# Peptides against a protein of PDB entry 5TUV, part 1

Every score and structure here is a prediction.

Target 1, 107 residues: chain A of PDB entry 5TUV
Amino acid sequence: KEVIDRLRYLKAEIEDLELKERELDQQKLWLQQSIKNVMDDSINNRFSYVTHEDICNCFNGDTLLAIQAPSGTQLEVPIPEMGQNGQKKYQINLKSHSGPIHVLLIN
Target 2, 107 residues: chain B of PDB entry 5TUV
Amino acid sequence: AQECQNLEVERQRRLERIKQKQSQLQELILQQIAFKNLVQRNRHAEQQASRPPPPNSVIHLPFIIVNTSKKTVIDCSISNDKFEYLFNFDNTFEIHDDIEVLKRMGM
Below, numbering starts at 1 at the first letter of every chain, in headers, positions and changes, except where a header shows other numbers.
Peptide ipSAE is a variant of ipSAE made for these designs: the mean of its two directions, with the distance scale d0 fixed at 1.0 Angstrom where the peptide's residues are scored. Compare it only between designs on the same protein; published cut-offs may not carry over.
A fold fails the geometry check if it doesn't show the stated peptide or something in it is severely misdrawn.

## One batch from the design tools (peptide; made by RFdiffusion4, then SolubleMPNN; aimed at target 1 P80 M82; its pose is not in this set)

Design b1_p13_2_s3
Fold by OpenDDE base, seed 3:
Structure b1_p13_2_s3 (fold): chain B 107 residues (1-107), chain C 107 residues (1-107), chain A 13 residues (1-13)
Amino acid sequence: as target 1 above (107 residues)
Amino acid sequence: as target 2 above (107 residues)
Amino acid sequence: IKAKSLKVKDRLF
């Protein structure tokens, strides 16, 4: 009896959780589209930038590179492998398909 | 029963996924708010200055920030059309997306 | 995200 009751309870709960998960998926999709629309707006796009000061205020003590690239740019960071000199090779690969990449050194 | 155990495992898995999705949804909401605040800030700043910022003084979204030690040697290779970039580092680095930067800015 | 533990994020670009 107890096992059967537990089974019924678990099945019912899982069904409710499935509904909740679908609801969250729909909300995510809606919000993602909303964000896209806001960012693609001509006025918003014109003012969608940060300054060197903004970046410097966020980070300290490091060499900083700001890399601006079009949406959809491919970013690859390979797992560090040993190079010919026995040193680990740390690398970033960027490939854009829709426009140039812009790099700024932030001092 | 084994069936109960299986359902309990599934229940827990779904609960964890739901929790993750709820967190991700909250992050998206914050992203949209941060972006709107950024736009408002920049519009106000340009209105006060009565001019846009110099072209190379700002980083337009989307972007990433790469930070590494001041001692790190960075080599950059660029394609002819500037669509492909290869960065080589002799030491570890960190990558931060524009969303994280906006968070650090308090947007 | 450090190089040694870095994973590509969907939001990047």
Scores: peptide ipSAE 0.125, ipTM 0.886, DockQ to the pose 0.066
OpenDDE base, seeds 1, 2, 4, 5: peptide ipSAE 0.107, 0.112, 0.099, 0.055; ipTM 0.887, 0.886, 0.885, 0.882

## One batch from the design tools (peptide; made by RFdiffusion4; aimed at target 1 P70 L75 L94)

Design b1_p19_4
Pose (drawn by RFdiffusion4):
Order: structure tokens, then C-alpha cells, then sequence
Structure b1_p19_4 (pose): chain A 104 residues (1-83, 87-107), chain B 106 residues (1-49, 51-107), chain P 19 residues (1-19)
């Protein structure tokens, strides 16, 4: 039948696809690990910053609010319901205080 | 028969997912070289100049909140711990450290 | 290593598309 070996063929491709994903899952997990190791060298953390000019060049006009918080800080944004609509940002930081810079 | 329809849908799924994974994989690589160059760029600027800590500098990780000039922004801290509440009377946008690093080149 | 974002409007739109 046309269908029974449309199966055997498809069932012969997905393992290549399955192993390709396993490989891609391993590559991503120790690429992320190599990224974590670089951003926590003490020398690299010393220069891991951006200036006002850089932000202004990438954001034309308006009011800009820069919010800095430690890693793992959670940001929660609810739906713009009505109650006047509510536009709000819920910030939860367990590892430390947050720093807010008003860009001009 | 429906074992044929199930695997064709599953196949495309795996394909569409494996493709997106290869995309975020190179984005992660781009994230590192952008970070490395950003660090190298700041070191070179310090040899021609040190900028003060609370001003003119934003440390990673961070977010950028963009809204209109006529928008009022409120910051509230309550009795509950480890909580921050920002209110806007109008719409806003949030951008990440990764995107700004891309917009600036590397 | 980074901040974590949870947007409820995007999650609701994804659930609607899956339906």
C-alpha cells in the first residue's frame, strides 16, 4: 500500500530528527554554561555595562526607564484590563535591591 | 491510516522545533561575542579617560522601559517583601539587554 | 544569568491559538 511505507519512510526519518534534537539540546545546554562562565569572571563583570549615549542611540525620543536588578529577578506583566485600564510591572527581587536610572 | 496522519503532523512539529532551536543556538553565540566585544570596548574607553557608578552607567542584566513623554510613571513598594510595583497611565514597551547590545552593533 | 519575564497577555494569546 501507499500508506504503509509512507509510514516506514517517515518512521525512518524521525530518528535522524530525534538524534539531531538530542545533539542540539546538548549543544545548547553547554553553550549556556559557557555563557554563564564568561559573565561571572570578576574582570568581565567589571566592564559589563552600557552608557547613556548607547541607550539614546537605540531609542529615539520619549521617556526611557532603565531598571537594573540581579539575575533571576522575575518580571510579571498583567493583562491591560479595566478597573481606567491598568498598565503595570510587578518586579520581584530576592537576591538584592534594584537600581533605576532615568535616561535623558 | 491515522498512524500516518499522526506522524506527518509530528514530523513537521519536530522539524519546526529543531529549526527554532538552531536559531536560538546561533543567537546565543551572537550573545557571547557581543558581550565580549562590549567588554573590550569599555576597557579601551577607560584607557582614554573612570566613569562614576550610579550615573552614566547601566550594569547587566537590565531592562529598558519606553513610554510616551506625557505618561506618568509611579513606583510603589508595599509591606510585602521583595516586591516592586510600577504603574503607567498609558501603554509601554520593555526591551532587554540582549536587544540593545544588538542595536548598538556588538 | 538573566531576568525572567512573564507576560500574561502573550500567554493568553498562545492558549487561544492552540485551541
Amino acid sequence: KEVIDRLRYLKAEIEDLELKERELDQQKLWLQQSIKNVMDDSINNRFSYVTHEDICNCFNGDTLLAIQAPSGTQLEVPIPEMGQKKYQINLKSHSGPIHVLLIN
Amino acid sequence: AQECQNLEVERQRRLERIKQKQSQLQELILQQIAFKNLVQRNRHAEQQARPPPPNSVIHLPFIIVNTSKKTVIDCSISNDKFEYLFNFDNTFEIHDDIEVLKRMGM
Amino acid sequence: SSLILHNEEEEKKEEEEEE

## One batch from the design tools (peptide; made by RFdiffusion4, then SolubleMPNN; aimed at target 1 M39 T73, target 2 P62; its pose is not in this set)

Design b1_p20_4_s4
Fold by OpenDDE base, seed 5:
Structure b1_p20_4_s4 (fold): chain B 107 residues (1-107), chain C 107 residues (1-107), chain A 20 residues (1-20)
Amino acid sequence: as target 1 above (107 residues)
Amino acid sequence: as target 2 above (107 residues)
Amino acid sequence: MEIIFKTKLKAGKHKLVVKD
């Protein structure tokens, strides 16, 4: 009887958690769409940029590349492997499907 | 009972997922706020300057930042349509998305 | 992939912008 009661309690709690999880999933979808709408707004889009100074203020002392790529661009960073000369290969592969990629050196 | 144990494990799993989803939702909210703040900042700045920023002086979203040592040699290969980029580094690098940049900017 | 542009990027030498 005690075990049965515990089982009933757990099942009820899990059901409540399922509802909560679905609620969160829906909220996530809504918010994602909201962000998209805000970013796609013509006025917001016009002002959706950062400056070179902004980037420099965020990072210091290193070489900085800014890569402007359309949303959905594939970014691949292969696991560093030993090259033919015994040197590790550090690579970034970018593949865009919706437009050209633009690269600039910040500093 | 085994069933009771299974349900307890499931309950815990769901609780952890919910926690993760709540965190992700909060991040999305912050992203939207940061974006709106960015737009507002830029609008105000352009109004005060009475002009848009010079061409090629700004980085439009979406973008990523790659930072590496100043000693790092970077080779960039670009496809004919500029849809594919291959970066070769002789040393390690870091990648940061625009969301992180906005965070660092305090947006 | 046909590569038509290859360059080395180094900070401090000059600002390099790859244009469309």
Scores: peptide ipSAE 0.027, ipTM 0.858, DockQ to the pose 0.036
OpenDDE base, seeds 1, 2, 3, 4: peptide ipSAE 0.028, 0.024, 0.024, 0.031; ipTM 0.855, 0.851, 0.856, 0.855; seeds 1, 4 fail the geometry check

## One batch from the design tools (peptide; made by RFdiffusion4, then SolubleMPNN; aimed at target 1 P70; its pose is not in this set)

Design b1_p24_6_s2
Fold by OpenDDE base, seed 4:
Structure b1_p24_6_s2 (fold): chain B 107 residues (1-107), chain C 107 residues (1-107), chain A 24 residues (1-24)
Amino acid sequence: as target 1 above (107 residues)
Amino acid sequence: as target 2 above (107 residues)
Amino acid sequence: LEIPKISESLKKGLSPGIKYKKVL
């Protein structure tokens, strides 16, 4: 009796959780589309930038490169390897498909 | 008994997924708010200055920030069309996206 | 070798493997 009741309860709860999960999936989809629409708006796009000052205020003491890349650009950061001469080899690979990449030295 | 245990495991699995999805949704909401705040700030700033910022003084979204030591040697290879970039570093670095920058800016 | 530090937000959506790979 107790086991049967527990089974029924669990099955009902799982069904409710399935509905909740689908709701969240839909909300995520809608929000992602909303963000895209907001960013693609001509007025918002015109003002979608940060300044050198903004970046400098966020980071201190090091060399800062700002890399502006179009949406859809592929970013690859391989696991570091030792070079032939024992040099540390760190890499960043960028590949754009829709436009040029721009690099700015901040400091 | 085993069936009940299996359902309890499934319930817990679903609860954890829901929790993760709720967190992801909240992050997306915050991203949208941060972006809107950025746009509003920039619009106001340009109105006060009565001019847009110089083109090379701002970083347009989307972007990434690469932070590395001032002692790090950076080599950059660029394709003719600027669609492909290869950065080589002799030391480690940090990469931050525009989302993190907006967070650090308090947007 | 010290692994490059990448923001958590940028790590989201990265493909598993021996490298970080993401479409920006």
Scores: peptide ipSAE 0.337, ipTM 0.888, DockQ to the pose 0.304
OpenDDE base, seeds 1, 2, 3, 5: peptide ipSAE 0.093, 0.073, 0.058, 0.075; ipTM 0.865, 0.862, 0.862, 0.861; seeds 2, 3, 5 fail the geometry check

## One batch from the design tools (peptide; aimed at target 1 E81 L94)

Design b1_p25_1 (made by RFdiffusion4)
Pose (drawn by RFdiffusion4):
Structure b1_p25_1 (pose): chain A 104 residues (1-83, 87-107), chain B 106 residues (1-49, 51-107), chain P 25 residues (1-25)
Amino acid sequence: KEVIDRLRYLKAEIEDLELKERELDQQKLWLQQSIKNVMDDSINNRFSYVTHEDICNCFNGDTLLAIQAPSGTQLEVPIPEMGQKKYQINLKSHSGPIHVLLIN
Amino acid sequence: AQECQNLEVERQRRLERIKQKQSQLQELILQQIAFKNLVQRNRHAEQQARPPPPNSVIHLPFIIVNTSKKTVIDCSISNDKFEYLFNFDNTFEIHDDIEVLKRMGM
Amino acid sequence: EEEEEEQEEEQEEEEKEEEQFRKEL
């Protein structure tokens, strides 16, 4: 039948696709690990910053609010319901205080 | 028969997912070279100049909140711990450290 | 009818919780 070896063919490709994903899952997990190791060198943390000019060049006009918080800080944004609509940002930081810079 | 329809849908799924994974894989690589160059760029600027800590500098990780000039922004801290509440009377946008690093080149 | 309305409200609350934006820095 046309269908029964449309199966054997498809069932012979997905393992290549399955192993490809396993490989891609391993590559991603120790690429992320190599990224964590670079952003926590003490020398590299010293220069891991951006200036006002950089932000102004990438955001034309308006009011800009820069919020800095430690890693793992959670940011929760609810739906714009009505109650006047509510536009709000819920910030939860357990590892430390947050720093807010008003960009001009 | 429906074991044929199930695997063709599952195949495309795996394909569409394996493709997206290869995309975020190179984005992660781009994230590292952009971070390395950003660090190298700041070191070079410090040899021609040190900028003060609370001003003119934003440490990673961070977010950028963009809204209209006529928008009022309120910041509230309550009795509950480890909580921050920002209110806007109008719409806003949130951008990440990764995107700003891309917009500036590397 | 009252039981159907309570079920619809629960479904709507679940949908609202699912549509909330959540992210980690």

Design b1_p25_1_s4 (made by RFdiffusion4, then SolubleMPNN; from b1_p25_1, 12 letters changed; failed a check: too like the target's own chain)
Amino acid sequence: EEEEEEEEELEEELERLENIKKFTL

Design b1_p25_2_s2 (made by RFdiffusion4, then SolubleMPNN; its pose is not in this set)
Fold by OpenDDE base, seed 2:
Structure b1_p25_2_s2 (fold): chain B 107 residues (1-107), chain C 107 residues (1-107), chain A 25 residues (1-25)
Amino acid sequence: as target 1 above (107 residues)
Amino acid sequence: as target 2 above (107 residues)
Amino acid sequence: DPVVKNIEKLMSKIHPVGFKYKLVK
């Protein structure tokens, strides 16, 4: 029956897609680790920076804070809610576990 | 048939996930390339200058850029060890990760 | 909310080396 053939075809295709997805997952994990390794390299780490000029060229007009912190630093933003005064609260909470956080005012 | 329809839905879901993962993989590749280009640029620049950039003139990865209006009042509380920061804004802000910055820089 | 949207965008990205973003209630 045509329906049976369609079912067989779909099942086979889904199986192939499962394999493809697993392949992509492995590639992603590999690349993520590769990036970590590259960035952790002593030479690369030494030169892994941008300048104030770089930032200024990317942004204009507003106040810019540059925050440097160790990888894995937690950045939490409370969902803005109305405060007692009727104004929304906008907050950033930073927590590092492996080193100090550095803040620079760019402009 | 209902079974055929169910499999077609599953097929489509898997295709969408694969597409998303392919895009993520491409982004990771671009991240790695951008970082390598950044390192190369900085190495060359320091070689030409025969010195590293002045301290506090550069922003080391990983970093974020917080963009807010110049009218925004920002309050910051810092822990003694500088491992914890609390920022309060009286208006909205926008955060840009280093990946976006490198993209904007053309890396 | 633009702030929420911004953080959600950041959370959706893969950061092998970077901050861990979280929205909290």
Scores: peptide ipSAE 0.782, ipTM 0.935, DockQ to the pose 0.898
OpenDDE base, seeds 1, 3, 4, 5: peptide ipSAE 0.763, 0.765, 0.772, 0.765; ipTM 0.934, 0.934, 0.936, 0.936

Design b1_p25_2_s3 (made by RFdiffusion4, then SolubleMPNN; its pose is not in this set)
Fold by OpenDDE base, seed 5:
Structure b1_p25_2_s3 (fold): chain B 107 residues (1-107), chain C 107 residues (1-107), chain A 25 residues (1-25)
Amino acid sequence: as target 1 above (107 residues)
Amino acid sequence: as target 2 above (107 residues)
Amino acid sequence: DSVVKNIEKLMSKIHPFGFKFKLVK
């Protein structure tokens, strides 16, 4: 039956897609490890920074805060809600697990 | 018939996941390239200047940039832990990660 | 809300060694 043939075809294709997805997952892990190795290198780490000039060239006209923290630092933003004063509240909650957080005012 | 429809949905779901993972892999490659370019730029700049930049004049990775109006009032407090920070804004803000900044810098 | 949209965009990006973004209620 045509339906049976279609089922067989779809099942075979899905199996191939599963293999492809697993391959991509492995490549992702490899790339992540590669990036980690590059960033953790002592020389690279020493030079892994941007300047105030760099930031000012990327942005203008507003207040700019730079926040540096360890990799994996949690940044939570509550969904803005109206306060009792009739104004929405905008917040950033930061939680670091492995090092200090540094804040710089750019302009 | 019904089973065919179910498998078609599953196939499409897998195809979309694969597409997303392929895009993520490309992004990771670009991130690594941008980082290496940043390191090279900074090494060259420090060699020409014969000195490193002042410690508080640079922003080390990883970082974020918070952009808000010049009129926005910002309050910052540390609570419960030295590694926990709370920022309050009386208006909207926009966050940009370090990867976006590197892209804007042309890295 | 522009803030929500901004955070959602950041959450969707791949950045294994960056900040971990989250919207909370």
Scores: peptide ipSAE 0.742, ipTM 0.931, DockQ to the pose 0.830
OpenDDE base, seeds 1, 2, 3, 4: peptide ipSAE 0.739, 0.738, 0.734, 0.737; ipTM 0.930, 0.930, 0.930, 0.931

## One batch from the design tools (peptide; made by RFdiffusion4, then SolubleMPNN; aimed at target 1 I67 P70 V77 L94; its pose is not in this set)

Design b1_p26_7_s3
Fold by OpenDDE base, seed 5:
Structure b1_p26_7_s3 (fold): chain B 107 residues (1-107), chain C 107 residues (1-107), chain A 26 residues (1-26)
Amino acid sequence: as target 1 above (107 residues)
Amino acid sequence: as target 2 above (107 residues)
Amino acid sequence: KELLEKLKKLKERMDNSPVGFKLKLL
């Protein structure tokens, strides 16, 4: 009887959790669409930039590459493994499908 | 008894997923707020300057920042259509997206 | 290991965002 009661309780709770998860999924979808809409707005797009000063204030002491590309650009980073020459390989691959990629050296 | 244990495991999995989704929603909210604040800042700055910033002084979204040691040798190869870029580093690097940069900027 | 962990966190954020770059770890 106790086991049966526990099972009933757990099943009911899981149903509630399923509803909550679906609600969150829907909210996420709406928020993601909202962000897309805000960023695609012509006025917002015109002012959607950072300055060299902004970047320099965030990072110090290293070589900084800024890479600007269209939304959806694929960034591939192989897990560093020992290369054929006995050294680790550090690599970044970029693939854009909708526009040019622009690279800037900040410092 | 075994069914009870199975449901308890499922319950816990759902709770963890819900927690993750809640965190993801918060990140998206912050992203949207940060972007709106960035746009507002830039609009105000251009109004004060009475002109747009020089084109080479700004980085348009979306972008990533790659930082590495000043001693790191960077090799870059570009495809014929300029849609693919390959970066090779002789040492490790860090990658930061525009979302992180906006956070560091206090947006 | 540190690089991999940082990349994983970056990927999570990029996957969550509806815009921007999409990271693929190989």
Scores: peptide ipSAE 0.742, ipTM 0.940, DockQ to the pose 0.869
OpenDDE base, seeds 1, 2, 3, 4: peptide ipSAE 0.739, 0.738, 0.738, 0.738; ipTM 0.939, 0.939, 0.939, 0.939

Design b1_p26_8_s4
Fold by OpenDDE base, seed 2:
Order: structure tokens, then sequence, then C-alpha cells
Structure b1_p26_8_s4 (fold): chain B 107 residues (1-107), chain C 107 residues (1-107), chain A 26 residues (1-26)
């Protein structure tokens, strides 16, 4: 009796949780679309930038590269492996499909 | 008993997944707010200056920041169409996305 | 947003790529 009641309760709760999860998934999709719409707006797009000062204020005095690339650009960072000369290879591979990539040296 | 235990495990798994999705949703909301604040800041700044910023002084979204030591040697190979970039570093580097930058900026 | 992947794969051949020093980037 107790076990049966517990089973019934758990099943009902799981159904409620499934509905909640679907709701969150939908909300995420709508919000993502909203963000896309805001960013794609011509006026917003015109002003969607940061300055060199902004970047410098966010990081210490190391070498900073800003890489501007279209949305959807592929960024690949291989796991560092030993090279032929016994040095680890630290690499970034970028591939864009929708426009050119622009690189700026900040400092 | 075993069935109850299985459902309890499933329940807990769903609860954790919902929690994660809620957190992700909140993050997206913050991203949207940050972007809007950035746009407003830049619009106001350009209005005050009565001119747009110099083209090479700003980084347009989306972008990434690569941070490495000043001692790091960086080699870059660029395709003719600028759609593909290969970076080689002789030491470690950090990558930060535009979202993190906006957060650090306090947007 | 940029799609970030960390993969373990061979480095592509830089056939049609031009090597440019960092100092030349702006």
Amino acid sequence: as target 1 above (107 residues)
Amino acid sequence: as target 2 above (107 residues)
Amino acid sequence: MIKIKKLNYPVPDPKNLKKVPLSSLS
C-alpha cells in the first residue's frame, strides 16, 4: 500500500517535471530568437562593439588579440601535444563560412 | 521497492537537469541585458562625440579575446580570403568570449 | 557567438595560407 502510493506520487511528479522541462526548453528557444533579433537589428548591430579600452580594462597587461568573426565561425583548439622538436604545440584554428575574420592587436 | 528507487533516481536526475536549464536561461537573460546596455552606451557616446569611433579602435561582436604572455611568440597564417586563420603559440594562451568580456565590463 | 571546439586532431596543412607576424596584424 505504501509502496503503491509512493509509486503513484513519483510518477505524477515526474510528469510534472517533464512539463516543466519542456517549458524551459521553449523559453530558451524564444529567448535565443529574441537575442538574435535584437542583435540583427540594424541600429543595434551598428553599436554592437567594444573598445580597446574596454578590453584593456578587463585583462591584465599581457598580449591581447581580438578576433572578430561572424557568428557560426568554427574555433578549434587542439589538445597540446608534443611536436617534433619536443615542444608542446599550442594552436588555434579558425574557419569562417559567412565572412572574413578580422584580428586586432590590442596591446 | 526497487521500482520506487528507480523512479526516485529519475526524479532527481530531472530536477538537476531543470536546475541547469534554469541557470542557462538566466544567463541568456543577462546576456541580452548586457548587450542592450552596451548598445545604449555606445549610442550615447557617439551622440556626445558627434561622430562614430575610428574603425580600428573598436571590436565588433561577435568576437573572442586571446590572452597570452608578452613573451609568447605568435605566428599567424591567414588564407587569402581571410576565412581561415591558423595561430601557433610557443606557450599557453587563454580564450575568452564576448559574453565574458561584457560581464567583466559590468554591462 | 563563435562555436568553440577542443579537438584532438592533426594540424591542417597550411597550403594556401600566408604566414604573418603578429606585428603585422592590425
Scores: peptide ipSAE 0.061, ipTM 0.852, DockQ to the pose 0.609
OpenDDE base, seeds 1, 3, 4, 5: peptide ipSAE 0.052, 0.043, 0.028, 0.044; ipTM 0.860, 0.849, 0.853, 0.858

## One batch from the design tools (peptide; made by RFdiffusion4, then SolubleMPNN; aimed at target 1 I79 P80, target 2 I95; its pose is not in this set)

Design b1_p28_2_s2
Fold by OpenDDE base, seed 5:
Structure b1_p28_2_s2 (fold): chain B 107 residues (1-107), chain C 107 residues (1-107), chain A 28 residues (1-28)
Amino acid sequence: as target 1 above (107 residues)
Amino acid sequence: as target 2 above (107 residues)
Amino acid sequence: QTLTATLDFSIESSKKLKEINELIKKYS
């Protein structure tokens, strides 16, 4: 009897959790669309930028690459392994399928 | 019973997913706020300067930043159509998106 | 093995980049 009651309780709770998860999924979708709409607004888009100073302040003392790539661009980073020269390979591969990639060097 | 245990595991799994989704929603809200603040900042700055910033001085969203030591040697290979980039570093690097940059900027 | 991420500028992508950063750091 106790097991049966526990099963019934758990099943009911799981059903409630399913509803909650779906609600959150819908909210996420709505919010994502909202953000997209805000960013795509002509006025907002005009001012949707950061300066070199902004970036330098965030990463003081580092060499910086600013990469502008279309959404959906694939980024690959091989696990660092020793190369033929005995040095670990640190690599980034970028592959866009929808447009060119733009890169800026910031010192 | 085994069925009871299975349901309890499922319940916990769903609870964790819900928690994660709630956290993601909060992050999206912060992202939207940060973007709006960025736009407002830039609008105000351009109004004060009475001109837009030079094109090469700003990075338009969306973007990613790769940061590495000043001592790091970076080699880059680019495809003819600029759809593919290969970066080689002789030391470690980090990759950050515009969302994180805006956070670091305090937006 | 290769670490991969799709740059769709979502929260999921952001998390993936953080994971990549941590892994690269371990190989420093």
Scores: peptide ipSAE 0.669, ipTM 0.915, DockQ to the pose 0.785
OpenDDE base, seeds 1, 2, 3, 4: peptide ipSAE 0.666, 0.664, 0.669, 0.669; ipTM 0.913, 0.912, 0.914, 0.914

Design b1_p28_2_s3
Fold by OpenDDE base, seed 5:
Structure b1_p28_2_s3 (fold): chain B 107 residues (1-107), chain C 107 residues (1-107), chain A 28 residues (1-28)
Amino acid sequence: as target 1 above (107 residues)
Amino acid sequence: as target 2 above (107 residues)
Amino acid sequence: QTLTATLDFSIESSKKLKEINELIKKLS
């Protein structure tokens, strides 16, 4: 009886959790669309930028690459391994399929 | 008993997913707020300056930032159509998106 | 092996980039 009762309880709870998860999924979609709408607004889009100073303040003294790539761009980072010269290689590969990539160097 | 255990595992899995989704929703809200604050800041700044910023002084969203030491040597190869980029670093780097940058900016 | 991410500027992408950063740091 105890096992049966536990099973019934768990099944009921799982059903409730399914409903909750679906609700959250819908909320996420709504919010994502809201963000998109806000960002796509002509006025907002005009002012949707950061300055070089903004970026430099976030990364003290570092060399910075600002990369503007279309959504869906693939980014690949090989696992750092020892190269032929005994130096670990650090690489970033970017591949866009929908448009050109723009890169700015910030020092 | 086995069925009970299976359901308990399923319940826990769903609970974790729900928790993750709730956290993601919170992040989305913060993202939207940060973006709106950015827009407001820029609008105000341009109003005060009575002109837009120089064209090459700003980075329009969306973007990513790659930061590395000022001593890091960076080599870049670009495809003819600029759809593919290969970056080589002689030292470590980090990659950040505009969402994180806005957070660091305190937006 | 290669670490990969799709840049769609979502929260998921942001998390993936953080993971990549951590892994690069650990493996460096």
Scores: peptide ipSAE 0.683, ipTM 0.916, DockQ to the pose 0.796
OpenDDE base, seeds 1, 2, 3, 4: peptide ipSAE 0.680, 0.677, 0.682, 0.683; ipTM 0.913, 0.913, 0.914, 0.915

Design b1_p28_8_s1
Fold by OpenDDE base, seed 5:
Structure b1_p28_8_s1 (fold): chain B 107 residues (1-107), chain C 107 residues (1-107), chain A 28 residues (1-28)
Amino acid sequence: as target 1 above (107 residues)
Amino acid sequence: as target 2 above (107 residues)
Amino acid sequence: SKTLTATLGSSDLSSKLKEINNYIKKNS
């Protein structure tokens, strides 16, 4: 039947797509490791920075906090809720496990 | 048949995931290129200046940028172990990662 | 109370931050 043939076709295609997806997953892992290696290189690490000017050019007219923290640092932002004083709470929580956090204020 | 419909839905789901993963791979490649360009820029700049930039004038990767109004009051508290940072804002803010900054810089 | 989370260095950081930004803006 036509329906049976369609089922066979779909099953075969899904199997092929599964293989393709796994291939992409492996490529992603490889590329992520490559990026890590490049960033961890001593020379690259020495020059892996942006300037105040760079940041100011990207953002105009506001107060800017530049927060340098190690990879793996956990960022938490509670959903704004009304505080005890009738003021909504806007909050950022950072938790680092592998190194210090450095904060720069850019005006 | 119902089975045929189910497989078609699954097929479409997998196709969409594959498309998303392909896009993510492209993004990672661009990130790596942007980082390499940043390093090259900074190396060249330091060669011309014959000195490294002042330590407090640059932000080392990885980092995030918090953008808020100039009128926003910001309070920061640090845990005893200095691994946790709490930022309180009396108004809204936006958070951007280093990848976005590099994009805005045209790297 | 719900808390939005993200991890520095994660491949989905940009997406998570976009979500956070939108959420804050809508709940301002």
Scores: peptide ipSAE 0.687, ipTM 0.911, DockQ to the pose 0.822
OpenDDE base, seeds 1, 2, 3, 4: peptide ipSAE 0.685, 0.681, 0.682, 0.683; ipTM 0.911, 0.907, 0.908, 0.911

## One batch from the design tools (peptide; made by RFdiffusion4; aimed at target 1 V77 P80 M82 Y90)

Design b1_p29_2
Pose (drawn by RFdiffusion4):
Structure b1_p29_2 (pose): chain A 104 residues (1-83, 87-107), chain B 106 residues (1-49, 51-107), chain P 29 residues (1-29)
Amino acid sequence: KEVIDRLRYLKAEIEDLELKERELDQQKLWLQQSIKNVMDDSINNRFSYVTHEDICNCFNGDTLLAIQAPSGTQLEVPIPEMGQKKYQINLKSHSGPIHVLLIN
Amino acid sequence: AQECQNLEVERQRRLERIKQKQSQLQELILQQIAFKNLVQRNRHAEQQARPPPPNSVIHLPFIIVNTSKKTVIDCSISNDKFEYLFNFDNTFEIHDDIEVLKRMGM
Amino acid sequence: AFAESAKEANEEYKEALEEVEEEEEEEEE
C-alpha cells in the first residue's frame, strides 16, 4: 500500500530528527553554561554596563524607564482589564534591591 | 491510516521545533559576542577618561520601559516583601538587555 | 532569567492587548 510505507519512511526520518534534537538540546544547555561563566567573571561584571547615550540612540523620544534588578527577578504583567484600564508591572526581587534610572 | 496522519503532523512539529532551536542557538552565540565586545568597548572608553555608579550607567541585567511623555508613572511598595508595583495610566512597552545590545550593534 | 521572564511577559501582554482591541471593535460594530 501507499500508506504503509509512507509510514516506514516517515518512521525512518524522525529518529534522525530525534537525535538532531538531542544534539541541539545538549549544545544549548552548555552554551548557556558558557554564557553564565562569562557574565560572572569579576572583571567582566565590572564592565557589564550601558550608558545614557546608548539607550537614547535605540529609543527615539518619549519617557524611558530603566529598571535594574538581580538575576532571577520575576516580572509579571497582568491583562489590561478595566476596574479605567489597568496597566501595571509586578516586580518581585528576592536577591536584592532594584535600581531605577530615569533616562532623559 | 490515522497512524499516518499522526506522524506527519508530529514530523512537521519536530521540524518546526528543531528549526526554532537552531535559531535561539545562534542568538545565544550572538548574545555572547555582543557581551564580550560591550565589555571590551567599555574598557577602552575608561582608558580615555571613570564614570560614576548611580548616574550615566546601567548594569546588566536590566529592562527598558517606554511610554508616552504624557503618561504618569507610579511606584508602589507595600507591606508584603520582595514586591514592587508600577502603575501606568496608559500603554507601555518593555525591552530587554539583549535587544538594546543588538540595536547598538554589539 | 530576568530577561527571559520579561520577554515572555511582554509577548503575553501584546497578545492580550490585541484581543481587548478586537473585542472593543466588535462591540462598536

